# Ledger of designs, part 117: peptides against a protein of PDB entry 1LOE

Target 1, 181 residues: chain A of PDB entry 1LOE
Amino acid sequence: TETTSFSITKFGPDQQNLIFQGDGYTTKERLTLTKAVRNTVGRALYSSPIHIWDSKTGNVANFVTSFTFVIDAPNSYNVADGFTFFIAPVDTKPQTGGGYLGVFNSKDYDKTSQTVAVEFDTFYNTAWDPSNGDRHIGIDVNSIKSINTKSWKLQNGKEANVVIAFNAATNVLTVSLTYPN
Target 2, 181 residues: chain A of PDB entry 1LOE as posed
Amino acid sequence: TETTSFSITKFGPDQQNLIFQGDGYTTKERLTLTKAVRNTVGRALYSSPIHIWDSKTGNVANFVTSFTFVIDAPNSYNVADGFTFFIAPVDTKPQTGGGYLGVFNSKDYDKTSQTVAVEFDTFYNTAWDPSNGDRHIGIDVNSIKSINTKSWALQNGKEANVVIAFNAATNVLTVSLTYPN

## One batch from the design tools (peptide; made by RFdiffusion4, then SolubleMPNN)

Design b2_p29_4_s4 (from b2_p29_4 with T1M A16P Y19V S29D)
Fold by OpenDDE base, seed 1:
Structure b2_p29_4_s4 (fold): chain B 181 residues (1-181), chain A 29 residues (1-29)
Amino acid sequence: as target 1 above (181 residues)
Amino acid sequence: MLVLTGAALANPADAPNTVNLQATVTFSD
């Protein structure tokens, strides 16, 4: 099998291994998806397509990704919708913003989406989010309505370390979020 | 056409300052 590996410790203005969509940009060596304004969608894609699934053989790739994120909302009690890590077709374009996080268009399963996402959801959308109203991590398959969720307490302005791993032998996707400090 | 399906799994126990989540995701015809 083939392996693709990359690491970005500092984001530059001419980051060649990323494709920016919408309002995504780099500043101060950070990747910024959106500013603290309503109705903005920013996305960044890895510039080289990754072969996850082979239609002929049925083979599926293992993958592991790790990243650090900061949500820095002007008002810690009034935070926007959050963000996602996602895998989608190579020609993917920004989708519905707001509660759909720029990645999905429906709370109903949409096979044409062909998108798997891990959401870090900071806003309660009554129509699809867990009824307890908690901020949460979710695993999404072709829908903004998560197949599974876990309550998560946002620490505004603090760095969260995330590891997302997929084991193709078991089809298990694992997500771990840690606030080290 | 690729068909993506998923199912919830029992989540691992959390550790201090850590939140864990898991599910199955299937890539198939």
Scores: peptide ipSAE 0.598, ipTM 0.949, DockQ to the pose 0.911
Fold by OpenDDE base, seed 4:
Structure b2_p29_4_s4 (fold): chain B 181 residues (1-181), chain A 29 residues (1-29)
Amino acid sequence: as target 1 above (181 residues)
Amino acid sequence: MLVLTGAALANPADAPNTVNLQATVTFSD
């Protein structure tokens, strides 16, 4: 089996293996997706396509990704929409911003989206988010309306470690978020 | 054409300072 791996420990100003879309950029060795302003969409794509699904054989790859993120909102009680880790077609472009997190356009299932996302959602959108109003982690498949969610308490300005793993034998996608400190 | 589908699963128990979530995601023709 073929294995592809990459690691970015520091984000440079001329990061060659990332394609920036919208307001995404690097500064101080960090990837910044958005400025703390409304209706901002910033995305970063890994520049080399990753072969997850083979149309000829139907084979699906296992994958594990890990990253650390910080949400640093000017006001912890008035936070923006959050962000996603996503897998999408190679020609993907920014989609609807705000509650759609720049990745989706509808709460309705759209097979043409071909996008899987893990959302770290810090804003309650009444039309599709869990009714309890909690900030949450979600797994999204072709829709901003998550197929599953879990309440998550944001620690503003703190580093969160995330591990996302997919087991192709069971089709199980797992997400783990930890605040280590 | 790739068709993505998904379904919720019972979420794993949380650990200290840890939130866990899971679901099935199917990649198919």
Scores: peptide ipSAE 0.605, ipTM 0.951, DockQ to the pose 0.913
Fold by OpenDDE base, seed 5:
Structure b2_p29_4_s4 (fold): chain B 181 residues (1-181), chain A 29 residues (1-29)
Amino acid sequence: as target 1 above (181 residues)
Amino acid sequence: MLVLTGAALANPADAPNTVNLQATVTFSD
């Protein structure tokens, strides 16, 4: 079996295995996607292409990823818009900002997007988000309108640990978010 | 070309300070 693995505990100013897009950058050993400023999109890509799907055999790879994130908003009651972990084609560029999280352009299914994302969404967009208005985690396939969601209580300024795993045998993608403290 | 599809699954029960979510995602040609 062939495996690609990487781990980044401290993000350096010249992190060679990441490609930064938009407003994404490193500071104080952290990857910063955006500051608390309107109309900003920041992204970071793993620099090496990952072979997840084999077009010849149809085989799909298992994968697991874990990361820790912090959302630190000046006002805990006014937080927008969130962020995603995403898998996209190698030539991917930043997409629409705001509620589209810089990863999608439509709530309609777009086969040309070829993007899978796990969203951590802090802002309610009436056109596609769950009607209860809760902050939520979502799984997105070729659309900002999630195929499934789960309400999530944001703890502003606190570290959240995330584990995302995909089982290719069952096609099941699992997401777990924990506030350890 | 790659075709991505997905479907919702019943979400796992949450644990203290933990939120769990799941779905199917299919990679096909």
Scores: peptide ipSAE 0.714, ipTM 0.964, DockQ to the pose 0.927
Fold by OpenDDE base, seed 3:
Structure b2_p29_4_s4 (fold): chain B 181 residues (1-181), chain A 29 residues (1-29)
Amino acid sequence: as target 1 above (181 residues)
Amino acid sequence: MLVLTGAALANPADAPNTVNLQATVTFSD
């Protein structure tokens, strides 16, 4: 079977296997999506396309990704929208609509989006987020309105370890986030 | 054309300092 894998422990200034979009960049060996300013979108794409779905056979790839992230808001009571891990068509472009996490542009299901995302959402958008108003992790399919969510307590400035796995045999996508002690 | 669909699954119970979430995602014609 064909397998694509990569690991980046330290992000360099000339990280050639990533495509940066918007305000995404590397600094101090970290991938930084945005600075703590308003109306900023940053993205980073793996520079090579991955063959996750075969239109002829219908076969779908398994995948697993792990990463560590930090959300460091100057004011933990006034944070922005959050971020996503996403899989999208190769010609995907940043989206600038507020609350759409730079990935989507509608709360309605859009078959042409062809995007799957795991959101780490720190801002309550009344129009589509869970009614309890909690910060949450969500699984998004062609819409910013998640198909499923789980409340998540942000630990501002702390490292979170994330594992996202997809089992193609069962079509189950699993997400785990851990704040290590 | 790829058609993506998804459905919620019952979420696993959380462990200490851990949040777990799951769903089905289908890649189809």
Scores: peptide ipSAE 0.706, ipTM 0.962, DockQ to the pose 0.906

Design b2_p29_6_s1 (from b2_p29_6, 10 letters changed)
Fold by OpenDDE base, seed 2:
Structure b2_p29_6_s1 (fold): chain B 181 residues (1-181), chain A 29 residues (1-29)
Amino acid sequence: as target 1 above (181 residues)
Amino acid sequence: ANVALASSTSGTTYTLAVQLSKETIQSLG
């Protein structure tokens, strides 16, 4: 089974393997995707499309990606919505901002969205987020309403290491987030 | 399929997993 892997450990102004959309940009080796204002959209696409399913052969491929991110949210009463890693067909364009993270347009399941996302959500949207109000990691399939979530304690300004993997044999998407000591 | 990032935060280790449907996988290309 084919496996595609990539990692991003540094984000610079000269980042050549990313295609920026919307408000996405880099400063001081940080990738900034969303501004601290509501309803903005920032996206960074990997410049080389990956293959998950080959329509000609029917084969499903593995993939694994890793990256490091930092969130600075000093004001707990005025925070952005968080950020997301997502998979979508080529030529994808920004969607609804704010709580939809620029990736989705509805909390209703819509297979025509053709999007799978991993969200790192720092804002509680009562309409679709887990009722406990916790910051959380979520996996979203064709909807901003996650099909599965896990409470996550944000450490402001600290680097988080993320690994996202898809196993073609099981069709399982796995997310791992670690704050190293 | 395109793979993309959109910003977020962390602390300690957290894991999460889901099984994707065949239809979803095929739709991603």
Scores: peptide ipSAE 0.269, ipTM 0.714, DockQ to the pose 0.355; fails the geometry check
Fold by OpenDDE base, seed 5:
Structure b2_p29_6_s1 (fold): chain B 181 residues (1-181), chain A 29 residues (1-29)
Amino acid sequence: as target 1 above (181 residues)
Amino acid sequence: ANVALASSTSGTTYTLAVQLSKETIQSLG
């Protein structure tokens, strides 16, 4: 099977493999998607589209990606909505901001969205987030309402290492977040 | 389909997984 793998550890202003949308930009080797303000949308797309499914053969490709993120908030209990990694068709455009993370428009399942996302959600939206109110990691399929979630303790100002892998043999998408010692 | 981001591990780890439907996979292209 074919595998697509990519890693970005430095986000410079001349980053050629990224397409910025909305409020997304780079500064001082950091990728800034949004400020701690609701209703802002920042997106960064990998400039080289991947081919996950071959319509002729039916073959599915593996992929793995990794990235590091930092959330800096003056108050660890007062942060923005978070951010997301997502997979969507080419020519994708920003969607609803705020709690929808610029990727979705509804909590209702909509197959026409054609979007799978991994959310790192730091804000509790009562309409769709887990009722315990915890910050969480979620996997979203055609809806901002996650198909599965895991409570996540945010470490303010600390780098989190993320690995997202898709296994074509099982169609399983796996997310791993680690705060290194 | 478009995709993005990367990094490494040691410390507190959180893991989550789901199985995507065939229809979903096909829709991503």
Scores: peptide ipSAE 0.281, ipTM 0.720, DockQ to the pose 0.361; fails the geometry check
Fold by OpenDDE base, seed 3:
Structure b2_p29_6_s1 (fold): chain B 181 residues (1-181), chain A 29 residues (1-29)
Amino acid sequence: as target 1 above (181 residues)
Amino acid sequence: ANVALASSTSGTTYTLAVQLSKETIQSLG
């Protein structure tokens, strides 16, 4: 099976392998999706679509991506919803509903969304987030309500290393986030 | 399928995994 791999550690202002939607942009070698304000949506798409499923052959492709990110949210009272990595059909459009990370439009499962997302959620939404109120990493399938979550302690202003991998043999999507010591 | 990148930070390693259904994978294209 084929594998698509890409890693971006530094983002330039002339980054041509990304498509920005909403408020997403690059500044000073960093990818900025949202400011630390509520209801702001920013998305960054890999400009070269992957072929994860071949309907003719039934083959599923592997992929792995790695990146670093920084969240600068000094004011805990005025933070954005976080950001998301997602996989969706080509020509996907931003969703404008606040709280849905610009990817989904409902807390209910909706197969027509055709979207899998990894959320790095910094804002607690009572209606669908884990009841403990923790900031968390979540994996979302066709809903902003994650099918699985991991409590995550944000280190403000620190670079996090993320690896997201999909194994076609097992259909397992794995997310790892590491703050270097 | 489109793949998108996003970023955040911490000083610990966090790992999360899920097995996607065949139906979900097929829907991604």
Scores: peptide ipSAE 0.267, ipTM 0.703, DockQ to the pose 0.363; fails the geometry check
Fold by OpenDDE base, seed 1:
Structure b2_p29_6_s1 (fold): chain B 181 residues (1-181), chain A 29 residues (1-29)
Amino acid sequence: as target 1 above (181 residues)
Amino acid sequence: ANVALASSTSGTTYTLAVQLSKETIQSLG
């Protein structure tokens, strides 16, 4: 059976703005998700969009978050759908699971979704994922179909250090994933 | 700063970036 375990640690200074949803357990320092079946949801939420953009003043805020995740699977080539970090309005609720990672409901652009996500996608969905079938990092804007992707070689059991930063001056969202030597 | 630090670490690094539209940013608020 397919089994995937995610351990997310080393939260950044903006941890207070992150909410984690899905099966598993959470401590102040760690989120652990254990998935034995398909169609599960693991997501990290940045739940303070008004902190990012103030409609009254027009001010846009910077943010930087960092965390470490580990994917443990009996077979590194047979893992679940992955997980995602995303930004959405407060009180957002899980959406479609499986390949939609519990964050989106369609591959079609839908601005009413009001969601920007960073996906760490470990399962190839032929309908929207890059045609090469690689596991990948993706940035998703109001659609599970990423606006940009980077092929990513999963290292089973290895800690991946992730930094996600948003620069308000340029509106650039940057994702860095590092497997240290 | 954290992005730069992460990119400078030894090992295998993957970097991805996009510029979000003003409309998208506003829609998040």
Scores: peptide ipSAE 0.255, ipTM 0.687, DockQ to the pose 0.380

Design b2_p29_6_s2 (from b2_p29_6, 10 letters changed)
Fold by OpenDDE base, seed 1:
Structure b2_p29_6_s2 (fold): chain B 181 residues (1-181), chain A 29 residues (1-29)
Amino acid sequence: as target 1 above (181 residues)
Amino acid sequence: ADVALAGSTSGTTYTLAVKLSKETIQSLG
C-alpha cells in the first residue's frame, strides 16, 4: 500500500504545498484560517491530491499528516467555531460557514458530501454537538454531526501538536492532539 | 502508518479514532 506523509510545523508566506481558499492565509509562520468572528471561512488544502482508494486495483492508501496549530482568541471563553482538517474530492469548494466550519451543509448524513473531517470545535452548536457543551475533537463523516467525539480543553495561545493518520489495513482514522509540557 | 505517535509525547494528549466504512473510503477516491 502507498503511504503519503507530510508535516507542517511552520507555515511560510510562500507555502507551496497548500492551496488557500476563502479567508485562509499565512503570516508569521502561522496558518490563519479565520478571524475570531462568526461566519468566516478559511480553508487550506494539501496541494497534491491524496489517492485514498483506487477503484481499478482496489488498493487503499495509508496517509499520515502532522501539523501545529495555535488558537489566540481575544476572549478565551468565546472562541468562534474552530477549524477542520478534511478529506474531500479534488476541486472541493467551501461549504457552509459558521458552525459547519466551511466543510458541511447539514447535520443529516449525506453520502454525496464525500467528506471526512477532523474538527477542532470550539463553539457549542446545540443542534448537533455533544450535549455536555465541551469543546471537542470530532471525526465527521458526511455530516457536521460527529460520528465520534472527545472532550478537549483548549489552551489559549499554546501550540497543539496534531497527528492524523489513516491505516489502510484496518480502515482506522486516528487523531491525536498534544499540548507538550 | 504509525498511529501511536501520541504515546511518545509528554504533556496533555487527546486521542480519538474511528473505523471508516468501506463505502466511505471508496467515496473519497
Scores: peptide ipSAE 0.273, ipTM 0.701, DockQ to the pose 0.405
Fold by OpenDDE base, seed 4:
Structure b2_p29_6_s2 (fold): chain B 181 residues (1-181), chain A 29 residues (1-29)
Amino acid sequence: as target 1 above (181 residues)
Amino acid sequence: ADVALAGSTSGTTYTLAVKLSKETIQSLG
């Protein structure tokens, strides 16, 4: 099947393949999505739309994306809500901020959202996050309440390499996060 | 949807996987 792939390992101030929404912007080498305050929303969209499902042919495409992120926090236990990578319809607009990460509006499943997201969640929202309160990686399907989560130890200031892949043959979405040694 | 932790994890590596429904995939376009 067809494969769509893109990678962003370093962000520049003149990044041409990103469309910024809300508080999103780039600095020297980083993409900043939040202002480290509550209820701010920053989004960065890949300027070239991707195709996963072709309604005319019925074909499903493979999808692979990789990127690197860094979270800097003066106190690793006092951070904002985190951030997310997401797939949504073209011309998508920011949604509810804060714990909804600017991508969703409800913890209830809503297929009209048409959004799949991978969250890197650094804030415990009692209403929908895992009860252990751990920072976590989550996969969100049409809801901010993740369908699956993995406890994640935030390494403050360290680069994390992320690979998100969708296998068209199995319909499986996989996420890997690695802090290189 | 099926949910799984795929592959191996370590102190510095995290993996997560889910199977998306056909409906969800189609809705993404």
Scores: peptide ipSAE 0.299, ipTM 0.707, DockQ to the pose 0.670
Fold by OpenDDE base, seed 2:
Structure b2_p29_6_s2 (fold): chain B 181 residues (1-181), chain A 29 residues (1-29)
Amino acid sequence: as target 1 above (181 residues)
Amino acid sequence: ADVALAGSTSGTTYTLAVKLSKETIQSLG
């Protein structure tokens, strides 16, 4: 079984393996995907598309990626909706509305979306987020309404290490986030 | 399939997992 792996440890202006869409850009080795206001959308694509499923052979491939991110909240109030990692068909474009993290266009399940996303959600959207109002990590399958979530305490301005892995043998997508200090 | 990042986050150690359907996997390409 094939395994696709990539790691992003630096998000500088000279980042060669990213394709920016919407409001996405880099500053001082940090990736900024949204403005510090609601309803803005930015995306950063990995420049080399990955292969999860081979239509010719039917084979499913493993996938693993790691990266570090920092969230700098403008104040104690939640303004931005958060950030997401996603897998989708090649040549997808940003969706409208920051509340949908630039990936989805509805809270309802829609298999034609053909998108799996990992959200790091810092804003409570009453219509679809967990009712406890916690900042959370979510896994989204064809909907901004997460299929599974975990409460997450944001450490403002601190580096978070993320690993996202897909196991072809089990079809399980796993997400881990760690603040080392 | 395209892989992309969008947004920003923070926390100690957190883990989450889901099983994807065959249909979903095939739709990703």
Scores: peptide ipSAE 0.319, ipTM 0.728, DockQ to the pose 0.352; fails the geometry check
Fold by OpenDDE base, seed 5:
Structure b2_p29_6_s2 (fold): chain B 181 residues (1-181), chain A 29 residues (1-29)
Amino acid sequence: as target 1 above (181 residues)
Amino acid sequence: ADVALAGSTSGTTYTLAVKLSKETIQSLG
């Protein structure tokens, strides 16, 4: 089975493998997705689409991606909504911002969204987030209301290493986040 | 297809996994 892999550790202004949407941009080798205000939306798309399913043959492919992110909030008790990694059809456009992270428009399941997202959610939205109010990692399928979540303790200002993998043999999507010592 | 959850938290490492439906996979292209 074929595997597509990509890793981004630095984001320069001349990145040829990224397509920016909305407020997304790069400065000083950092990718900035959103401003620290409600409902801003910034997205960065990988310029080469991932081919997961071949409609002609029915074959499914693996993919693996890795990246590092930092959240540096002046007030750790009032952090913006967070961000996502997502998979969607070619020519996808930004969706609702804020708690919807620019990827979805509803907590209701909508198969026409055709979107799978991994959210790193730092703001509690009472309408759809886990009731314990914890910051969390979530896997979202066609809805901002996660199918599954895991509580996540944000370490403000520290680098987090993320690996996201899809196994075509099992159809399992796996997320790993590590704050290295 | 079945949807499955596997996740754990310990120290500074977090893991989460889900099995996607065939329909979802096909919709992504």
Scores: peptide ipSAE 0.261, ipTM 0.677, DockQ to the pose 0.761

Design b2_p29_6_s3 (from b2_p29_6, 10 letters changed)
Fold by OpenDDE base, seed 3:
Structure b2_p29_6_s3 (fold): chain B 181 residues (1-181), chain A 29 residues (1-29)
Amino acid sequence: as target 1 above (181 residues)
Amino acid sequence: ADVALASSTSGTTYTLAVQLSEETIKSLG
């Protein structure tokens, strides 16, 4: 089974494998998708679309991506919604709604979204987030309301290493987040 | 399918997994 993989460990101003949308940009070797204000939307698309399902053969490909991110949120009252990785049909556009991480447009399940996202959510949205109010990792299928979540303790200013893998044999999407330091 | 990143976060070692439906997978392309 084919495996598509990419790793982003450095986000330079001349990053060529990303297409920026919205407020997304790179500086100081970091990708900034949102400003330190609520309801901002920034996206960075991988410049080469991946092929997960082959309509001709029916084959499903494995997918693995790894990246590092940092959140600097010293003030809990002035934080963005968090960070997402997503898979969606080619030529998607940023969504405008705050709290939807620039990926979704509703808390309702909508198959037409055709989007799977991994959220690293630092802001509690009472309408759809886990009731415990914890910062969390979530996997979203066609809705900002996660199909599954895990409480996550943010380490401000620390680099988190993320691995997201899709296993074609099981159709399981796995998310791993590690603070190496 | 496009693969993209949006927004920001960080943490220790955490693992989460879900099984995607075939319909969802096919919809991603």
Scores: peptide ipSAE 0.267, ipTM 0.707, DockQ to the pose 0.356; fails the geometry check
Fold by OpenDDE base, seed 5:
Structure b2_p29_6_s3 (fold): chain B 181 residues (1-181), chain A 29 residues (1-29)
Amino acid sequence: as target 1 above (181 residues)
Amino acid sequence: ADVALASSTSGTTYTLAVQLSEETIKSLG
């Protein structure tokens, strides 16, 4: 099977493989999607669309991606909504901001959304987030309400390394987040 | 389909996984 792989460890202003939408931009060596303020939307798209499913052959492609993120908050208990990695149709446009992370518009399942996202959620939205109120990693399928979540302890100001992989043989999407020693 | 970012090293690790439906996969293109 075919595999698409990409990794970004540095987000410079001359980053050519990213398409910015909304408030998304680069400063110094960081990608800034949003400030620590709700209702702002920043998105960064990989400039080369991937072909996951071949309608002619029915073949599904693997992919793996890696990136590093940092959350800097003056108060570790007062942060923004977080950010997301997502897969969506070509020419996707920003959606609802804030708790919807600019990717979704509802907690109701909507297949017409055609979007799969991995959220790194730092703000508790009572309407759809896990009831324990923990910051969490979630996998979202056509809804901001995650199909699965995992509690995540944010380390303020520390780099988190993320690997997201899709296995075409099993159709399993895997997310791994590591805070290195 | 458009796609975004992720990576890993030694330390505290969190892992999560789901199986996507065929319908979802096909819808992504």
Scores: peptide ipSAE 0.289, ipTM 0.722, DockQ to the pose 0.367; fails the geometry check
Fold by OpenDDE base, seed 1:
Structure b2_p29_6_s3 (fold): chain B 181 residues (1-181), chain A 29 residues (1-29)
Amino acid sequence: as target 1 above (181 residues)
Amino acid sequence: ADVALASSTSGTTYTLAVQLSEETIKSLG
């Protein structure tokens, strides 16, 4: 089975494997997708599209990606909507911002969205987020309303290590987030 | 399919997994 693997632990200003959309950009060693304000949308696409499913052969490919992110908000109790890793058809464009993270447009399931996302959600949207109001990791399939979530405590200014893997044999998407401390 | 990143952080180790449907996988291309 074909496997695509990529890892980004530090982001440089001349990052060649990313395509920026919206407010996304890089500084010295950080990827910045949005400012600490509402309704901004920043996206960073992997410059080499992955071939998950081949319609001719039926083959499904594995992929694994790892990256480090930091949320450095002026007020840790008033953070923006968060960010997301997502998979969507080639030439995808930014969608609704804010609570939709620039990836979705509805809390209702819409298969025409053709998008799977891993959200690191720092803002409670009462309309679709888990009722406990916790910041959370979510896996979203064609909807901003996650099909599965995990409560997550944000450590402001701390580096989080993320590994996202898709196993083609099982069709399982796995997300792992670790704070070294 | 395009893959993309957007930002956020969490403490300790958190793991989450889901099985994607064949229909979803096919739609991603």
Scores: peptide ipSAE 0.306, ipTM 0.728, DockQ to the pose 0.354; fails the geometry check
Fold by OpenDDE base, seed 2:
Structure b2_p29_6_s3 (fold): chain B 181 residues (1-181), chain A 29 residues (1-29)
Amino acid sequence: as target 1 above (181 residues)
Amino acid sequence: ADVALASSTSGTTYTLAVQLSEETIKSLG
């Protein structure tokens, strides 16, 4: 089974393997996708599209990606909505901003969205987020309303290491986030 | 399929997993 892997450990101004959309940009090795202003959209696409399903052969491929991110949210009363990693058909365009993270347009399941996302959500949207109000990691399938979530404690300004993997044999998407000591 | 990032934050270790449907996988390309 084919496996595609990529990692991003530095987000500098000269980043060549990213295609920026909306408000996405890099400064001092940081990737900024959303400002602390609601309803803004920032996206960064990997410049080399990956293959998950080959329509010609019917084969499904594995993939794994890793990256490091930092969130600065010093004011709990005035924070952005969070950030997301997503998979969508090539030539994808920004969608609704704010709580929809520029990836979705509705909390209702819509298979025509053709999008799977991993969200690192720092803002409680009462309409679709887990009722406990916790910051959380979520996996979103064709909807901003996550099909599964896990409470997550944000450490301001600290680097988090993320690994996202898809196993073609099981069709399982796995997310791991670690704050190293 | 296109793969993209959009910003987020910190902690210890957290894991999460889901099984995707065949229809979803095919739709991603």
Scores: peptide ipSAE 0.316, ipTM 0.730, DockQ to the pose 0.361; fails the geometry check

